# Ledger of designs, part 127: peptides against a protein of PDB entry 3PUK

Target 1, 227 residues: chain A of PDB entry 3PUK
Amino acid sequence: ERGLKSVVWRKIKTAVFDDCRKEGEWKIMLLDEFTTKLLSSCCKMTDLLEEGITVIENIYKNREPVRQMKALYFISPTPKSVDCFLRDFGSKSEKKYKAAYIYFTDFCPDSLFNKIKASCSKSIRRCKEINISFIPQESQVYTLDVPDAFYYCYSPDPSNASRKEVVMEAMAEQIVTVCATLDENPGVRYKSKPLDNASKLAQLVEKKLEDYYKIDEKGLIKGKTQS

## One batch from the design tools (peptide; made by RFdiffusion4, then SolubleMPNN)

Design b2_p16_3_s1 (from b2_p16_3, 8 letters changed)
Fold by OpenDDE base, seed 3:
Structure b2_p16_3_s1 (fold): chain B 227 residues (1-227), chain A 16 residues (1-16)
Amino acid sequence: as target 1 above (227 residues)
Amino acid sequence: ETEISYSLEERKLFFS
């Protein structure tokens, strides 16, 4: 019943916690809105303690400095989250923590990365992009976190066409992260409705899967899987 | 030195 949650937790443990683990070292972990929901869906506080996390803090809130401790940022690659990180380590203010490990839940745009590099490079020990942009619910059930998805997908107003495309792109990206997490390259199936939303989304997913699995870790093309 | 891993599992070095 909780197979997907376990898979997601194992991926986070491997990609994030094992990556920055140092013997005897405790870290403060900074979360944003999405990663708070993500971790809440697949682990307990006791699990995080076992991984060397002493305190969890909300990146959006003003926090007191803990200059002797390193910080683990597990955040979405958004302007809001990145700006909060920059305030913690920017040149105009004293550093809140000793150093930073950054793990993005998805691809970080060059614009945001360049902004980080320009202002905080000396404080960063790790910067990684992992592919987890969904919330697991059950063994094979997940939810997408795309704001206003329903409104734009089903809006009859032509003025919302551009926003609809953005939403579809975001949804497709999150679905691909599920496939990546499960190591799946499936054929995409959909049911047609009065609107072609399902068909459009399916096409986007297929395209993104093709791009993601062009070359595997061994330099080989990953074949289609059944799902 | 900081290593960055991208979504396509490409690894790059940006910090020394």
Scores: peptide ipSAE 0.021, ipTM 0.585, DockQ to the pose 0.220
Fold by OpenDDE base, seed 1:
Structure b2_p16_3_s1 (fold): chain B 227 residues (1-227), chain A 16 residues (1-16)
Amino acid sequence: as target 1 above (227 residues)
Amino acid sequence: ETEISYSLEERKLFFS
């Protein structure tokens, strides 16, 4: 059995580090809360050094300019992370770094992307969405990052029904990223009791998997795999 | 060159 951590690391290495690597060049890497956890789960600092990262900085913290170095932003497509990026490059006279490579862990909404494009386009060398929105825990175990998922999924209050659907949608998206990372199109297995949450989530995952593999990056159709 | 690559979409070139 292949380890999920190694698979995730391999994907990050290929999609992020190999994509922007230049021989002899060191970069500063900016992380947010999610990507800090993600990298911590699947690599060591020595691995990052080998990929040309000299130092890791928290994007949320105030940082001194290092204008001679390029910055690698590996961040979630959230308003908070994007706003921090904008502060780094939004002013012509106050750019913190030489240039930026941006890699989002998921689809960046048009609203956020448009803000970036409008204010920081000249500073950006690369911008990609790499579709990793989960944390590998063990060889075949992963966790999802969905705020308040437990509360809304198990809330008996009918007023939370709409929010429950939003949470399930987010969970389904993240599960699909796992499948994409593993290059799998699995049959979904679940325990239905005591609530119907699992069946609802399974339905969402099945639908999203179908959509994903109909129009993936290469336009290929992948059949069902065993998992 | 600056490329913008969206998941499940074609790469877009925005900048030289």
Scores: peptide ipSAE 0.031, ipTM 0.625, DockQ to the pose 0.238
Fold by OpenDDE base, seed 2:
Structure b2_p16_3_s1 (fold): chain B 227 residues (1-227), chain A 16 residues (1-16)
Amino acid sequence: as target 1 above (227 residues)
Amino acid sequence: ETEISYSLEERKLFFS
């Protein structure tokens, strides 16, 4: 009865672990700050062991090479996480692992993707975006992982307008990942307040939902759902 | 769930 947690776990299991699973093979899993929180919220270490993960490592830390093992990178598409990955596979002599499976929690910007392609594509066996950028808390409750969201969204300083937009974009992306995870395309509703934050966020979410469901990889058209 | 593409507009799979 984990509700949203179970849904998230099932999504990760299907999109990540089942996708790269090989019988009898163990992998080292590399996590960043967000995915550490994500997995901690929806699974136990025993669950990961069952999925063929022998060890979990923090991607930000210096790690000893385990060259005979493949690595599963479950990371956010950030410069920091990508840079850490690139250091692991930047050169043949410095490869920390046998090969890499990369699963991004969200859309990877072309700039970062191109950087990966240019430097270590031969080391990558799989690279996917799984669209989970939220932390499940309760059956129908999730939290957004957007640093300083409160500060920028409610900042009266006009100089923070650009950052506010960035934050709202990030929030919208994460909300869409919830919808994607739940296989829903809801009508977005909001309450208007003195600040147009809710309205702006709603617009961003609607736009991104439209983009997401414009092309269904399963060949289906997902209409609006009630939620 | 999406295989990472080469561009935003082109859904070309990474290893296709």
Scores: peptide ipSAE 0.020, ipTM 0.571, DockQ to the pose 0.156
Fold by OpenDDE base, seed 4:
Structure b2_p16_3_s1 (fold): chain B 227 residues (1-227), chain A 16 residues (1-16)
Amino acid sequence: as target 1 above (227 residues)
Amino acid sequence: ETEISYSLEERKLFFS
């Protein structure tokens, strides 16, 4: 029942914790809304302790400086989360921690990346983008963290068309991260009735999958897998 | 997955 959760945890352990682990070193971990849900879905606090995390802090909240400790930021690449990080390290007087390790759950837009580079690069020991933008629920079930997805996807109001498109793009991106996590390039199938949402989403997923695998290390498109 | 160097000057895309 926890197959997908285990896979996600193992991915996070490898991509994040093992990547920045130092023997005997403890870190403060900063989470945002999404990563709080993500970690809550696939691990316990005891697991995080084993990975060298002493405490978890909400990045959105005002926090007291702990200047002797390094901080592990596991956050989404959003303006809100990045801005909070920038406030933590944007100036010498504002530095809350000794140094930062940043792991984004998805691609960080250039605009945000440039802000980080310009203001906080000296404080960053590691920065990576990992592709985990979904919440595992069951062995083969996941949920997407796209606000108001249900509302916009099923809204008959034409005024919501633009937002619906944005939501579907976000959903497609997160689905691709599932595929990436599972190392799959599935054939996408859908039911076209009663609404064409599934069709549109499927097309977006297929396109994004192609793009994702085209830009991998080898620049190759992975063959279709059965999933 | 994208790896960003310590200097944050370059991005490396790879499949993990």
Scores: peptide ipSAE 0.025, ipTM 0.592, DockQ to the pose 0.168

Design b2_p16_3_s2 (from b2_p16_3, 7 letters changed)
Fold by OpenDDE base, seed 1:
Structure b2_p16_3_s2 (fold): chain B 227 residues (1-227), chain A 16 residues (1-16)
Amino acid sequence: as target 1 above (227 residues)
Amino acid sequence: ETEFSYSLEERKLFFS
């Protein structure tokens, strides 16, 4: 077994902690609901201490300023999380921390990204998207974080058809992040009965995988893997 | 000073 948890941790370590590491420096790390679950699924607090994190804080909670320390924001690209970040750095006099490193778990929409750039650019040392939008549960098992996915996918109400498509797209995107993390371009297997949801999702995943590897960071086309 | 890993165009392509 590959050990999905270890792979995810290794990716986070490389993409986040190694990227902002400074010798002898401690940082405060800010997490949201998703990233709290993500880190708890693949590491221990002792691991984070080894990476130079002294304290973990919930980004949604009111926090006292620690102006002499830099903050590492590992958050999802949601309006709520971004707004909380902006409150920490929105004004010069009210900055809670010395500076910020921001790592998004997925693509940050242009509207949110532009809002950050316009208001807090001077306080930001790094801003990256690391493409991890899933929770590893077992060695080769993961869970998606798509709100109300069950409801919309299995709703018999035809009025929910449009929302179902949105949910399916979100699920497909997260599955692609798993494949990217594992460096895989798999053939998708599914059970199509009793509904066609699995077939639709498979088609979306296949399409997105093709697009992803066609225009990846290296500009290479990756063939299908055996998984 | 501020370092972004991807341009807006690169981001769209990477996560497409």
Scores: peptide ipSAE 0.026, ipTM 0.582, DockQ to the pose 0.561
Fold by OpenDDE base, seed 3:
Order: sequence, then structure tokens, then C-alpha cells
Structure b2_p16_3_s2 (fold): chain B 227 residues (1-227), chain A 16 residues (1-16)
Amino acid sequence: as target 1 above (227 residues)
Amino acid sequence: ETEFSYSLEERKLFFS
């Protein structure tokens, strides 16, 4: 019933918690809107306690300094989340925490990364990009988090065509992260009527899957799975 | 609003 949730949790445990774990050390975890939803969908607070997290804080909110503790930032690579991080460690104010471990849910643009590097690199112990850009709902169901996707995909206004391409690209990226999480390279199925949205999205996904597995760490071109 | 950028690979940077 919760197969996908378990897979997502195991991936987060391996990619994030195991990566920064130190024996006997507790960390404060900072989450943004997306990662709050993500963790809420696949784990309990007791699970996080077992991974060495003492408390969870919202990165967007004003927080009191806890200068003796290290902070684990599990956040999306957005200007908003990055700006909040920079306020915690930037030169304009005293550091809120002892040090930072940063784990992005997806690729962090060079512009944002350079901004971080320029302002607070001395405070950062880890910076890692992981590929989890979806919310698991049940064993084989997930939800995409693309703002205004419905509006632009189904808008009859031609002026929205450019934005439609943007949201489809974002959706395709998130679907690929699902496939990567499941270690699958599936044949894509879709309903083509009444609009061509599903067909276009399928093509984007197939293209991205091809690119992803061509450049995998093992240098393998993974064949199509039967999923 | 949450935005993501596509990456063909995961990157790990270590500062310690």
C-alpha cells in the first residue's frame, strides 16, 4: 500500500541522513514548503528523531539562533529558499547555527550556487543535489508540484504557449526523478485525446530518460523496463 | 512557488 513512500524514504535516508550522520550528534533540520510536504508524505517525526534530527524548523520563518548546533538544510533550489539560507549564514548577520549541511531536491542553478559560495562557503560542510521532485501518495501514485500547471496546460489563450512549454518541461523533469528513484526506464503510456498535452509530455519524458541513462555513473545505457 | 532544474547527474560538493 505504501511501496513508493517506502522507496522515497529509503532514498532520503541514504542520500541525506546517512551522508551527514555523525555518532552522537543532533542536528536542526530546516525545511521549505516542498520538502515539508515530501517528508510528511513518507515519514514520521519519530523516524527523523532516529536519524539524529532534534527539531524541524521552517526556513521561511524567523528563528532564534542555536549557535552550538549544526543545521541540516533539506530544501528546494529556489531563490526564496536560498535567500533564507543566506540570511542564516550571510555576512549581514551573525550565524544562526554552527555549520550547515545543504541537500537540494534537484539541480541548483549556477547563479544560486555561486551566490552561496561567495557569501558563506566557510560555514558549509556539505552541499549535495539529490533527485526527488515529487510527492508520493500511495504505492504507485505520486503528485507533481508544478505551480499553475493545470491553468497553462489547458489555457485556450495563445499568449500562454511559452509558459505551457515551461510547465511541461518542469513536469517532465519531475517524472524523470520518479523513474530515477525507482531505477526504471519505462515505456511511456498516455491518452492523446482531447488535447496533445499528454503526447508532448510523454515525448519530453522519453527524451530526458534517454539522456539520463546515457550519462549514468556506470556508463550504461539502460534498456526499457516493463513498468 | 517551487521550481526545479533538470540535472543529468547528481553532484556532491564537500567543504570539510
Scores: peptide ipSAE 0.023, ipTM 0.521, DockQ to the pose 0.061
Fold by OpenDDE base, seed 4:
Structure b2_p16_3_s2 (fold): chain B 227 residues (1-227), chain A 16 residues (1-16)
Amino acid sequence: as target 1 above (227 residues)
Amino acid sequence: ETEFSYSLEERKLFFS
C-alpha cells in the first residue's frame, strides 16, 4: 500500500495511462529494456489491461504493423529506443501504428527530441517526460539501471575516472527521480570511507535535487525532508 | 515533468 512499488505504479498510472486514456480505446504499448523491468516490478498484465493496453511489445523487436491502433510508447530517452520509434513512424508508408503517445522515463535530450520532431511530429499525439528512472524492489528499496556502475565506481584504474563521473551523474539523476516520485527533498547521508564515491554521489544528488525543485511545475523549492 | 500536447498549432510551433 505504502510501498515504493505502489507509489511508482500510481505515478505511472497518473502520468501515463490517465494522461492518454480514452474510453473504449485500446492501445498497444511499446516498452524497452528499462520500462519492461520497471512495469514488471510494479504491476501485472491485468493491471495494464485495465488501463486499456491490449498487448505489450518490445520496441527493439521487429513488429507487425497494427495500423488501426494507437501505440503508447513508454520508453527511456535513449538513442536506441528513439531510433526504434523513428523506424515505426519515420515515413507514412512505414507507419506501424495509427498514432503515438510517447512517455519518456526521464528527460529526453534535445538532440533526440529534435530527431523526433523532424521525422515523426505528425504522428505524435502526446509527448511527455516523466521522472521515473529507477526500479522499485521493495517497500523502500530501489535499484538503479546504470550500466557498469559498480565497475567504474570501484575501479582502482585512474583511467576510468571520466567514466566514473559519468556513471555517478547517471546514478544521481536516477536517485533524484526517486525523490521526485516520493515527493521528497531529503538530506543526504553517506559514508565517505574507504572511498569517496558516496560523498561525490551525495553532492551530485543534492545539486540535482536543488535544480529539480527549482524548475518543477510549481517553481517552488521544497525544503529538506527527513531522510 | 515535461509535457507536450499537440494541437495542430502547437505542432506547428514546436515542430515547424
Scores: peptide ipSAE 0.019, ipTM 0.539, DockQ to the pose 0.109; fails the geometry check
Fold by OpenDDE base, seed 5:
Structure b2_p16_3_s2 (fold): chain B 227 residues (1-227), chain A 16 residues (1-16)
Amino acid sequence: as target 1 above (227 residues)
Amino acid sequence: ETEFSYSLEERKLFFS
């Protein structure tokens, strides 16, 4: 019994591995910092082997070409990860793998998406966005991956106010992905003292939940569920 | 990445 971990794994299996599976075919999987943590939290290497992954590579590191194998990129839609992908497929001479399947953990900005299309479209067999941007730890516990969240949220420097808002937005998005993964629309509860951070975050989460379920993939508006 | 890491030697064996 892994609770949330099992749910996350099942989501990844369906959205990523089953989507690009070809019987008898093995792939190399490329991960970035976030997706390494994500998969480490919800599966073992043996699980990935069963899904047809021969080896996992860090997208940020220098890697030897394996031109006879297709690559599965499970990465965050960030400039850093995208740039690393572009180096792998940006030119025929530097093409490291046979072809690419790309699965982003969240919405990929149009600027990045267009950059990929312009440079590497012929090498890409699939490019999809999935909605998993959190890390499960326990049956009912998850963590967020927002760089410097603690620093900006609790910084006494007023110059960090704008960055604090950016961090809050990012955190809210990740919390919404948890709700989406669990197929729930919970009431948001928080402790507002001693700072108003929790209150602001709660408001953002509730607004984003409303927006998400207005145009749900299933076309149904889900009412509030037990939290 | 220790859970998912392979040495160069291991990779060579796997892809051979």
Scores: peptide ipSAE 0.013, ipTM 0.401, DockQ to the pose 0.017

Design b2_p16_3_s3 (from b2_p16_3, 9 letters changed)
Fold by OpenDDE base, seed 5:
Structure b2_p16_3_s3 (fold): chain B 227 residues (1-227), chain A 16 residues (1-16)
Amino acid sequence: as target 1 above (227 residues)
Amino acid sequence: DVEFSYSLEERKLFFS
């Protein structure tokens, strides 16, 4: 069965683990809040061991250096996660691992990328953006990691209108990653509610799908998936 | 967290 979790796992395996795998080499993997949830949803520790991961560490926590081992950072492109990475490699005295492989779950803003390049480019063996910003659930249900999404979307305070738009954009981006992971260009449907949130989100997703599939990762154009 | 559904059978995203 082509379950959602297995699809996500295969994507991660191909995009992350196979990309940096070296025969006989073990790595420490650093995760943030989102990627911890992501991996927990689609794999077991035994799966990670098979991919050459010996230990999983939380990027936000204080950690003892393991200077003889390379580190695989599978993290979201946020200031918090990037700052934690920079503390691990920002100086020779603070270098916790031998080298770093960085895989971002989504597009990394140029500001963050430039900050990384300026501070510790010599320690980075690989830096790649992958397109997985969702959590697979059972029964073809997905969850998004957008902070305060519920609050802003349903806030009666008009001052939150601008933040609501930002949240909607973030949600739409993550939803498109689901489609990309599944290699689907689906139709979008929504239920009308007292608020126009569902309609707005649907429009954003549809527009972003159109943009994404103009030219996919392989330079191919993908039409709408047949129903 | 925000939830949404994708139907593989219908090839559609559903928002509610």
Scores: peptide ipSAE 0.083, ipTM 0.642, DockQ to the pose 0.029; fails the geometry check
Fold by OpenDDE base, seed 4:
Structure b2_p16_3_s3 (fold): chain B 227 residues (1-227), chain A 16 residues (1-16)
Amino acid sequence: as target 1 above (227 residues)
Amino acid sequence: DVEFSYSLEERKLFFS
């Protein structure tokens, strides 16, 4: 089956699990709110066991140290998730795990990235961005994890304009991750609507796609593809 | 054994 769920799972398997796999080694996996939803949407616990994950922990919760095991952090690049990671490895006495592999679901801001490097680099074996910031719902359907997106996008209140822009930016970013996951660089098309949300979002997506494919893994520029 | 990927911004700078 080539449904979106399977594609996402294969992407995660390749980009995350295969990347940090060591024969005979088990890891604790730390998830945040988004990645919990993401993995729940495209795999089962048995799948994770096959990938060498013994247990899953919520990064936001207080956890007992398991200092003999390495941890796989599959998290969103948010201050909240990063701060939780930093608490796990910020000091020698506070280290929860033996070492860390970090995989971000999206672009990690350099400020956070550098903060991690400066504070916890000795504990980190891998830090990678994998660009999956959407939830597959069906074979060809995905949802975006953008809080209050509907409210702000369709709010008639002008006072929400700033927040609407932020929401659209976030949506555009996640759409780009869908395209990246599907290896597509589509020409963005839209139908005009009363609130012009489609046009604004389309413009943002187009711009972000251009930026993304200018600097892919090999620094290549991918041409436009059919959507 | 520490291996970091480039952030998107770093990649932009790297490949510019």
Scores: peptide ipSAE 0.028, ipTM 0.538, DockQ to the pose 0.386
Fold by OpenDDE base, seed 2:
Structure b2_p16_3_s3 (fold): chain B 227 residues (1-227), chain A 16 residues (1-16)
Amino acid sequence: as target 1 above (227 residues)
Amino acid sequence: DVEFSYSLEERKLFFS
């Protein structure tokens, strides 16, 4: 049993691959930095082949058009990844693929989403947010992908306070994705000393959990679960 | 930098 890895894979399989699967159809899958790490942590190439993925490409790299094939974009909702997508479908003459299925690992900000809609909506067959923004390590262990988190969270420089808040927000969101993936609404525990970072993060997580579990995927209210 | 929302609202969109 791969524990959390298995859960993550199952989530991706159901939310992404099963969602866009078409019998007899192969797709090219585009990954960014995070989703490359994510998939590498929870599946093998053979697994992806079974899901109808013939080729995996890095979204950041220049790629040759394969205009007869549809593309599955499994990417983070970042300006960089979105911009790369837009370059692939920005104009009819520049389209690298037949059509796109987009699956974001987290909530896509309206600004980015609107940019996509305005420029290449006709090329998009599906756009979905799947809420997986962590990398599974062990059965109950995960890592967060928040750049410079350590630096800003523990910086003694007051000028970094704003950035610290942004980082904590990102961390909280990613933690909640773990809970969502596991279908858990835990009581948050933390150690407050020597800094209050853990307390602040806990509060953010609790708030976001409350928001998420107002109505779950089945339209039910999810109560508190294991801590 | 990565932009995040203040909530975890999941959206599903279908395009023609």
Scores: peptide ipSAE 0.024, ipTM 0.532, DockQ to the pose 0.062
Fold by OpenDDE base, seed 1:
Structure b2_p16_3_s3 (fold): chain B 227 residues (1-227), chain A 16 residues (1-16)
Amino acid sequence: as target 1 above (227 residues)
Amino acid sequence: DVEFSYSLEERKLFFS
């Protein structure tokens, strides 16, 4: 059995570090809250050093310019993280780093992408979405990063029904990223609860898996794998 | 040219 942590690390190494690595070059890496947790779950600082990262910085904090070094941004596609990036490169005179490589953990909305393009295009050497939106906990266990998921999923207030569906959608997306990372198209299993949450989530995951593999495999639907 | 890769799509992006 392949440990989920090792698989996640391998994907990050291939999709991020190998993609921007230059021999003999060191980079500063900028992380947000989610990617800090993600990397902490699947690698050590020594691993990052081997990949040419000299120091890790929190994107939310004020940082001194290091204009001779390039920066590797491994961040979530959120307004907060994007705004912090824009502050680093928003003006010619105030650029904190020599250039930027940006790797998003998920799909970056067009609104945010266009904002980046309009403001900082000259400073960007690479922009990529790598589709990892989960945290590996154990060899085959992971957790999701969906704010207030518990509250909305188990709220008895019918006024929260709309928000519950949004949360379910987000959870389903993250589960699909796990499957994509593992190259699996599993049958979904769940335990029944007093509420229909598990059934709804299962249906969303099944639908999204089908859509994902249809697109990735040039219209071919990948058969079910063992789960 | 700068490569911009989406999760399910790769596209060329021109940065100037």
Scores: peptide ipSAE 0.027, ipTM 0.540, DockQ to the pose 0.185

